# Peptides against a protein of PDB entry 7BDX: the designs that were tried, part 14

Target 1, 212 residues: chain A of PDB entry 7BDX
Amino acid sequence: EMGAAACTLLWGVSSSEEVVKAILGGDKALKFFSITGQTMESFVKSLDGDVQELDSDESQFVFALAGIVTNVAAIACGREFLVNSSRVLLDTILQLLGDLKPGQCTKLKVLMLMSLYNVSINLKGLKYISESPGFIPLLWWLLSDPDAEVCLHVLRLVQSVVLEPEVFSKSASEFRSSLPLQRILAMSKSRNPRLQTAAQELLEDLRTLEHN

## One batch from the design tools (peptide; made by RFdiffusion4, then SolubleMPNN)

Design b1_p8_7_s4 (from b1_p8_7, 5 letters changed)
Fold by OpenDDE base, seed 1:
Structure b1_p8_7_s4 (fold): chain B 212 residues (1-212), chain C 212 residues (1-212), chain A 8 residues (1-8)
Amino acid sequence: as target 1 above (212 residues)
Amino acid sequence: as target 1 above (212 residues)
Amino acid sequence: KRMSFDKL
């Protein structure tokens, strides 16, 4: 209980840029983000078999941690810190997104995808995550999710890759050969307007890259 | 581990007034400070018999909680919140200061005394704590501590009472009859310059009140 | 680049 409450308050205040700077300016930041990765990994490993109550103290704690990582990654110095000093945490987030089955831990997937999207705004962050082994297969695995919010955040991350020529050129052959075009076309017809728009925009971005 | 790390980061950022305002502006503040009191009480109750390692995760967690309370009480809106909405936490701090033996949990005593001192800057806070049952005996109990920092923060809290005529007048008879004058005179000869100064100032303040 | 930062 108390740990989850403290982490949840820390998450709430981490929406401020000045709080993110204060977190990162401390000697404790490295240790905190190291343990954050381990804690999220431990939680995902504990999901084998037990219907983890979405409202459990453990779930709320991990959601707060993922929220903190997302809010840190929303700030330029936070993205720099994560990519320079907490790469193991990014590796952990990528791993956990692979370990989670379609429809499993939707809220955590969304938070982790939001953190990766925020990291992807930095070219160094986008390079780091997109050069990760199995990154393209992971994106397609995540696009198989029945959840519209998971799919939305995957499409946003795919778009971040597509819109960066230096990154896309390295992956373009694998990307074009494995692209789940029928799935993206189905999403462009979604009743979810955000998912529909994101899928349409990505299809337009992809068409622009085929003609160049 | 992770909870203590998160609380320690929250403590570090709570040194900012804007962070204290953000903590208190949230719907989670009341629950957090309620659980804080319970957690500190649970920790003090666990000290019976085991030499709690000062560097334990549990100790560091409780130190971070007491540090957060202190930093909240350092801000005007934080003092108002504690006295209006978290009185049970103030009662818990007073109780725990009574439950701890001389020389026991010195660091926690110091943090709790600092939080009470910060609360005492507000007249409403000073009234609330000084009107607590057994408050004057508690001050003398705490002044029996062998630790100079504990004694310093007790003398500062005593000074806050002495310097507020409206509060001191209500307690003056009990205060004058029970005052450990020989102990305070001994502190005015301390080799610790901060303790020496605080004891000298308090003796001057007391003399000023005897002549009026 | 659509620079919409996700803040939570």
Scores: peptide ipSAE 0.104, ipTM 0.848, DockQ to the pose 0.259; fails the geometry check
Fold by OpenDDE base, seed 2:
Structure b1_p8_7_s4 (fold): chain B 212 residues (1-212), chain C 212 residues (1-212), chain A 8 residues (1-8)
Amino acid sequence: as target 1 above (212 residues)
Amino acid sequence: as target 1 above (212 residues)
Amino acid sequence: KRMSFDKL
């Protein structure tokens, strides 16, 4: 109970840029983000099947950790810190997103995908995550999720790759050969307006790249 | 490990007034400070004898909680919150300070005394804690501590009572009859310069009150 | 790139 409450308050106040700077300006940041990765990994490994008790102290704690990583990645110095000093945490997030089944831990997947998206705003961050082994297969695995919010955040991450010529050129052959085009076309007809828009925009960006 | 790390970061950033306002402006503050009191009480009840493992995750966690309470009490809206909405936490801190033996949990005592001192800066806070049952006996119990830092923070709290006529007049008879004058005189000769100064100032304040 | 930051 108390750990989850403290971490949830830290998550809430980490929405401030000045709080992120204060966290990263201390000597405790490296240790905190190292243990964050281990804690998230331990939680995902403890999951027996698809039933997640969303109201558990452990679930709430891990959600707060993923929220803190997202809020750190929203700030320029936070992205620099993650890419320079906490690469193991980024590798852990990529691994855990692969280890989770479609429909499993939906809320955690969304938070982790939002953190990776924020990292992808930085060219150095986008290079790091996109050059990770199995990154393109991971995107398609995640896009098989039945949850519209998971799929939305995957499409946003795919768009970050597509909109960066220096990154997309390195993976263009694998990307084009494996692209689940029928799945993305189905999402462009979704009843979820956010998912519909994101799928339409990505299809427009892909068409623009085929004409060049 | 992870809970103590998160709470320690929350403590560090709670030194900002804006972070204290953000914590108190949320719907989670009441629950957090309720569980804080219970957690501190559980820790003190778990102590078998005078040996405290200062490096334990539990010790570090409880120190961070006491540090957060201190930083909240340093801010005007934080004092108002504690005195209006978290009186049970103030009662718990007073109880735990009584339950601890002289020389036991020195660092925790210092943090808890610093929180009470910050509350005592507000007249409503000073009234609340000084009107608590056994408050004057508690001050003398705490002043029997062999630790100079504990004694310093007790003397500062005594001085807050002495300097407020509206509070001191209510307890003046009990205070004068129970005052460990020889102990305070011994502290005015301490090798610790901070303790020496605090004891000298308190003796001057007491002399001024006897001439009126 | 029109990229919005996710803030939680």
Scores: peptide ipSAE 0.107, ipTM 0.847, DockQ to the pose 0.213
Fold by OpenDDE base, seed 3:
Structure b1_p8_7_s4 (fold): chain B 212 residues (1-212), chain C 212 residues (1-212), chain A 8 residues (1-8)
Amino acid sequence: as target 1 above (212 residues)
Amino acid sequence: as target 1 above (212 residues)
Amino acid sequence: KRMSFDKL
């Protein structure tokens, strides 16, 4: 209980850039983000076969942790810190996104994908996550999710790769050969307007890259 | 572990007035401070007969919680919040200060006394804590502590009472009859310069009140 | 890049 309450307050105040700078300027940031990855991993491992109590103190704790990571990644110094000093946490987030089944832990997936998207805004962050083993298969695995918000955040992350020539050129062959085009085309007709727009924009970006 | 790390970061950033305002402006502050009191109480109850591992995750967690309460009480809106909306936490802190033996949990006592001192800066806060049952006996119990920092913070809290005529007049008879004058006189000769000064100032304040 | 930061 108390851990969830404290992390929830820390999440709320981490929306401020000055609070993120204060967290990262201290000597305790490294330990906090190391334990964050371990805590998220332990939570995901506990979900095998049980119905997730989404309102549990443990779930709220892990959601607050994922929210803190997202808010840290939203600023330049936070992205630099994560990619330079907390790579194990990024590797853990990528692993956990692979371990979770379609429809499982949707809220946590969205929060983790939002954190990776924020990391992907920086070329150094995008390089790091895109060079992760099985990154392209992982994107397609996540795009098989029935949840529209999961799929939206996958499409946004895919767009971050596609719109960076230096990154896209390294994976372009694998990307083109494995692209779930029919799934993206189906999403471009979604009733969810955010998903529909993201799928349309990605299809336009891909068409532009085929003509060059 | 993770709770201690999160609370430690929250403590660090709570040194900012803007962070305290952000915590108190949210809907989660009431729950956080309610659970804080319960967590501190559970920790103090666990200490009966065992050697406190001062470096334990649980100890560091409770120290961070007490630090957060102190930092909230350091600002005007924080004092108002504690006295209006978190009285149970203040009552818990007063109770725990009574439950702890001389020399036991010195660091936690200091942090709790610092929070009560910050509350005592506001007349409304000072009235609330000084009207607590057994408040004057509690001050003398705490002043029997062998620790110079505990005694310093007790003397500062006593001075807050003495320097407020509206509060002191209500307890002046009990205060004068029970005052451990020999203990305060001994502290005025302490090798600890902060304790020495605080004891000298309080003795001067008391002499001034006897002539009026 | 049209990149909005996600803040939560």
Scores: peptide ipSAE 0.104, ipTM 0.849, DockQ to the pose 0.165
Fold by OpenDDE base, seed 5:
Structure b1_p8_7_s4 (fold): chain B 212 residues (1-212), chain C 212 residues (1-212), chain A 8 residues (1-8)
Amino acid sequence: as target 1 above (212 residues)
Amino acid sequence: as target 1 above (212 residues)
Amino acid sequence: KRMSFDKL
């Protein structure tokens, strides 16, 4: 209980840029983000099957951790810190997104995908995550999720790759050959307006790249 | 481990007034400070004898909690919040200071005394804690501590009472009759310069009150 | 670039 409450307050205040700078300016940041990865990994490994106790203290704690990582990645110095000093955490987030089945831990997937998206705002961050082994298969695995918010955040991450020519050129062959076009086309017809728009925009960006 | 790391970062960032305002502006502040009191109480009750594992995760967690309370009490809105909405936490801190033996949990005593001192900056806070049952006996119990930092913070809290005529007048009889004058005189000769100064100033303030 | 910061 107390740990989840403290971590949740830390998450709430981490929406401030000055708080992110204060977290990173301390001597404890490295240890905190190391244990964050281990804690998230332990939580996902403890999940026996597809049932998640969404409102458990453990779940709320892990959500707060993922929220902190996201808020840190929303700031330039936070992205620099994650990509320079917390690569293991980014590797862990990528692994955990692969270890989770479609429909499993949907809220956690969304938070982790938001963190990776924020990291991808920097070319250095985008290069790091996109050069991760199995990154393209992972995107398609996640895009098979029945949840519209998971799919939305996957499409946003795919768009971050597609809109960066220096990154896209390295993986263009694998990307084009494995693209789940029918799934993206189905999402462009979604009743969720945000998912629909993201899928439409990605399809337009892909068409623009086929003509160049 | 993770809870202590998160709570320690929350403590570190709580040195900012804006972070204290953010902690208190959220819907989770009441729950957090309620569980804070319970967690501190559970820790003190779990102490079998005079040995404290100072570097244990549990100890570091409780130190971070006491540090957060202190930093909240350092801000005007934080003092108002504690005295209006977290009285049970203040009562718990007073109780725990009574439950701890001389020399036991010295670092925690210092942090709790610092929080009470910060609360005492406001007349409303000072009234609340000084009207607590057994407050004067508690001050003398704490002043029997062999630790110079504990004694320093007790003397500062005693001075906060003595320097507020409206508060001191209510307890002047009990205060004068039970005052451990020989102990304070011994502290005025301490090799610790901070303790020496605080004891000298308190003796001067007391002499000024005897002549009026 | 169609980039936004996600804050939580």
Scores: peptide ipSAE 0.098, ipTM 0.848, DockQ to the pose 0.212

Design b1_p8_8_s1
Fold by OpenDDE base, seed 5:
Structure b1_p8_8_s1 (fold): chain B 212 residues (1-212), chain C 212 residues (1-212), chain A 8 residues (1-8)
Amino acid sequence: as target 1 above (212 residues)
Amino acid sequence: as target 1 above (212 residues)
Amino acid sequence: SLERLKAL
């Protein structure tokens, strides 16, 4: 309980850029983010096949951790820190996104995807995550999720790849050959306006790349 | 481990006034400080008579909690919050300071004393803690500690009482009758310059009050 | 430019 409460407060205040800088400027940041990855991994591994009632405190703790990582990644120096000094955490997030089944731990998936999206704002971050083994198959695995919010953040991450020519050119062949076009087209007709727009924009970007 | 790491980071960033305001402006503050008191109490109660090796993570966690409370109390709105909304925590700190033996858990005592000192900066805070049952005997109990840093913060808290006429007048009779004068005089001759100065200043303040 | 996301 106390750990979850402390972590939740830390998550809340991490919305400030100055707080992120303070976290990263201290000597405890590396240890914190190292243990964060381990904690998130242990939580996901403890999930029984049947989505039993996640202990509310444990789940809240992990959500707060993922939220902190996201908020750190929202800041330029935070992205640089994660890519330079906490690659293992990024690898863990990618791994966990693959380990979770469609519809499982939706809120955690969204937070982790948001963190990766924020990392992808920097070329160095985008290169790192996109060059991870199985990255493209992972995107399609995640896009099979029934949750619109999961799919929205996957589409945004895909867009980050498409919008960066240096990154996209390296994976363009695999991307084109495996693109779940029917799924994306279905999303472009979604009743969810955010999902609809994200899918439409991605389809437009892809069409532009085919004509070039 | 993870809880201690998160709490330690929260402690570090709580040195900022803006972070304290953010903590207090959220809906999680009351719960956090309520559980804080319980956690600190549980820790002290778990201490066996022999100062066995305090689990480094557990001790670090409690130190961080006490540090957060201290940093919150360093800010005007934080003091107001503690006195208005977290009196139980203040009562717990006073209780724990009485439960610990001289030389036991020195670092925690120092942090708790620092928090009470910060609370005493406001008249409302000073009134609240000084009107607590057994407050004056508690000060003398703490002043029997062999640790110079504990004694330093006790002397400063005593000075906060002495410097506020409205508070001192209520307890002046008990204070004068129970004052461990020989102990304070010994501290005024300490090789520790901070302790020496604090004891000298207090003795000067007391002399001034006797002549008025 | 990609919009930064905060987890609120």
Scores: peptide ipSAE 0.145, ipTM 0.857, DockQ to the pose 0.122
Fold by OpenDDE base, seed 3:
Structure b1_p8_8_s1 (fold): chain B 212 residues (1-212), chain C 212 residues (1-212), chain A 8 residues (1-8)
Amino acid sequence: as target 1 above (212 residues)
Amino acid sequence: as target 1 above (212 residues)
Amino acid sequence: SLERLKAL
């Protein structure tokens, strides 16, 4: 309980850029983010594949950790730190997103996807995560999730790839051949306005790439 | 390990007044400080009376918690919060300071004493802690510690009492009759300059009170 | 530029 409470407070204050700078400016950042990855992995491995996310202190702890990673990745120096010094954490997040079944641990998936999206704002971060083994299949795996919020953040991450010619060109063949176009088209008709907009924008971006 | 790392980061960032305000402005502060007291108590109760403080993640966790309490108490709104809404935590700190043997858990004692000193900056806080059962005996118990840093913070807390006539008058008889004057005189000759100065200042304050 | 996301 105490760990979850402390992490939750740390998450809350990490919304401040100055707090993120203070976290990273200390000598403890490396250790913290190293253990974060291990803790998140242990939690996911402890879940039964057919069981929903638990309402527990352990769950809250992992959510807070993922929230902290997201907030760190929201600022430039945080992205730089993650890409330079905490690559194992990024690898872990990618792995865990692949390990989770559709509909499983939705809130955790959302937070992890938000983290990856924030990392993708930097070209170096985008390159790193997009060059991960099985990245394109992972995107489509995640896009098969029944949750609209999961799918929204997958579409945003896909958009980050599509908007960078240098990154997109490296995977364009695989991307085009495997793109679940019918799924994206269905999302563009979603009743969720955020999902609808994201899907529509991505479809427009894809059309632009077909004509260039 | 993860809990200790998270708490340590939270401790580090709590040096900022804005972070303390953010912690207290949320709906999670009460729960956090409630569990903090319980965690600190459980740790102290787990120690053998003859064993020194452990170099463990548990120890680091408790130190970080005590550090957070200190930093919260360092600012006006934090003191107000502790005195109004977290009295049980203050009671726990006072109790634990009594439970620990001389030389035992020195670093924890220092942090707890620093917290009490910070609380004592407010008249309301000073009244609350000085009206605790056995407060005067507790001060002398702690002043018997062989550690100079422990004794320094005890002397500072004693000075907070002595400098407030409204508080001192309530316990002046007990204070004067039990004051370990020879111990304080010995401290005024310490090789530790901080301890030496604090003891000398307190002796001067006491002389002033004898002549008024 | 893509808008950054904060977790609340």
Scores: peptide ipSAE 0.144, ipTM 0.857, DockQ to the pose 0.123
Fold by OpenDDE base, seed 2:
Structure b1_p8_8_s1 (fold): chain B 212 residues (1-212), chain C 212 residues (1-212), chain A 8 residues (1-8)
Amino acid sequence: as target 1 above (212 residues)
Amino acid sequence: as target 1 above (212 residues)
Amino acid sequence: SLERLKAL
């Protein structure tokens, strides 16, 4: 309980850029983010297909950790730190997103996807995650999720790849051959306005790339 | 390990006044400080006279909690929060300082004494802690500690009482009758310059009060 | 320009 409370407060204050700079300027950041990846991995491995109560201290703690990573990735120096000094954490997040089933740990998936999206704002970060083995199959696996927020953040991550010509050109052939077009078209007709808009924008971006 | 790392980072960033305001402005502060007191109490009760390894995750976690309380008490709104909304935590700190033996958990005693000293900067805080049952005997118990840093922070807390006429007048009779004058005189000759100075200042303040 | 996301 106390650990979850402390980590939740750390998550809340990490919404400040100055707090993120203070975390990263200390000599403890490397160890903290290393243990973060290990803790998240241990949690996902412990699920064994059971619906963990979303309100457990362990779940709250891991959500707060994922929230901290997201807030660190929201700023330039935080993204640079993650890509230069915490690549193992990024690899862990990609692995955990693959290990989770559709509908499983939705809140955690959303936070992890938000962190990867924020990392993708840096060209170096986008290159690193998009060149990860199995990245494109992982996107389609995640896009099969019944949760609209999970799908929204997958579409945003796909859009970050599509909008960077240097990165997209390297994976364009695999994207075109495996693109779940019918699923994205279905999302463009969603009752969720955020999901609908994101799917429509992505379809427009893809059409523009086919004509060039 | 992860809990201690998160709490240590929260401690580090709590050195900022803006972070303390962010912690207190949220709806989670009351619960956090309630659990803090309970966690510190559970830790001290678990010592059973054993020298816990200072490097244990549990010790590091409790030190970080005490550090957070100290940093909250370092600012005006933090002191007001502690005195108005977290009196149970102050009562717990006073109790734990009484439960610890001379030479036991020196670092924790120092942090707890620093938090009480910071609270004593507010007249309302000083009144609250000085009117606590057994407060004066507790000061003399703590002043018997072989550690110079513990003794230094006890002398500072005594000085905060002595320098406030409204508070000191209520306890002056008990102070005068139980004052460990020989111990304070010995500290005024210490090789530790900080302890020496604090003891000399307190002796001067006490002499001034005897002539008025 | 991709909008940065904060987890609140």
Scores: peptide ipSAE 0.148, ipTM 0.856, DockQ to the pose 0.123
Fold by OpenDDE base, seed 4:
Structure b1_p8_8_s1 (fold): chain B 212 residues (1-212), chain C 212 residues (1-212), chain A 8 residues (1-8)
Amino acid sequence: as target 1 above (212 residues)
Amino acid sequence: as target 1 above (212 residues)
Amino acid sequence: SLERLKAL
């Protein structure tokens, strides 16, 4: 209980840029993010394939950790830190997103996807994650999730790839050949307005790329 | 390990007034400080009388918790919060300072004493802690500690009492009758300059009170 | 340009 409470408070205050800078300016940042990756991995490995997210101290702990990573990645110096000094954490997040089944651990997936999206705002971060083995198949695997928020954040991450010519050119063939176009088209008709908008924007960006 | 790392980061950032305000402005503050008191109490109760502080994750966890309380108490709104809404935590800290033997858990004692000193900056806080059962005997018990930093922070807390006439008048008889004058005089000759200064200042304040 | 996300 105490660990989850401390992480929850740290998560809340990490929404401030000044707090992120303070976290990273200390001598404990590397250790913290190393253990964070291991803790999240241990949690996911402890799950049975059919276990749904239960409200527990352990779940809240992992949510707070993922929230902290997201808020760190929202800041320029935080993105730089993650990409330069905590690549193992990024690799862990990518692995965990693949280890989870569709509909499994929805809240955790959302937070992890938000962190990857924030990392993708930097060209160096986007290059790193997009060059990860199985990245394109992972995106489509995640887009099969029944949850609209998971799908929304996948679409945003896909959009980050599509908006960066240097990254997109490297994977354009695989991207085009495996694109779940019917799934994205279905999302563009979703009743969820955020999902609908994200799918429409991505479809527009893709059409623009096909004409050039 | 992860809990201690999270608490350590939270401790570090809690040195900022804005972070303290953010912690207290959330809906988790009461729960956090309630569990904090219980966690510190459980730690001290787990100690054998002859156990010296070992570097452990559990020790670091409790140190970080006490550090957070200190930093919260350093801010006006934090003092108000502790005195109004977390009195049980203050009572716990006073109890733990009594439960520990001289020379036992020095670092924890220092942090707890710093928190009480910060609380004592507010008249309401000073009244609350000074009216606690056995407060005067507790001060002298703590002043028997061989550690100069423990003694320094006890002397500062005693000075807070002496500088407030409304508080001092209520306990003046007990204070004067039990004052370990020879111990304070010995500290005024300490090689530790901070301890020496604090003891000298307290002796000057006491002399002024005896002449009025 | 992409807008950064905060986890709240």
Scores: peptide ipSAE 0.151, ipTM 0.857, DockQ to the pose 0.123

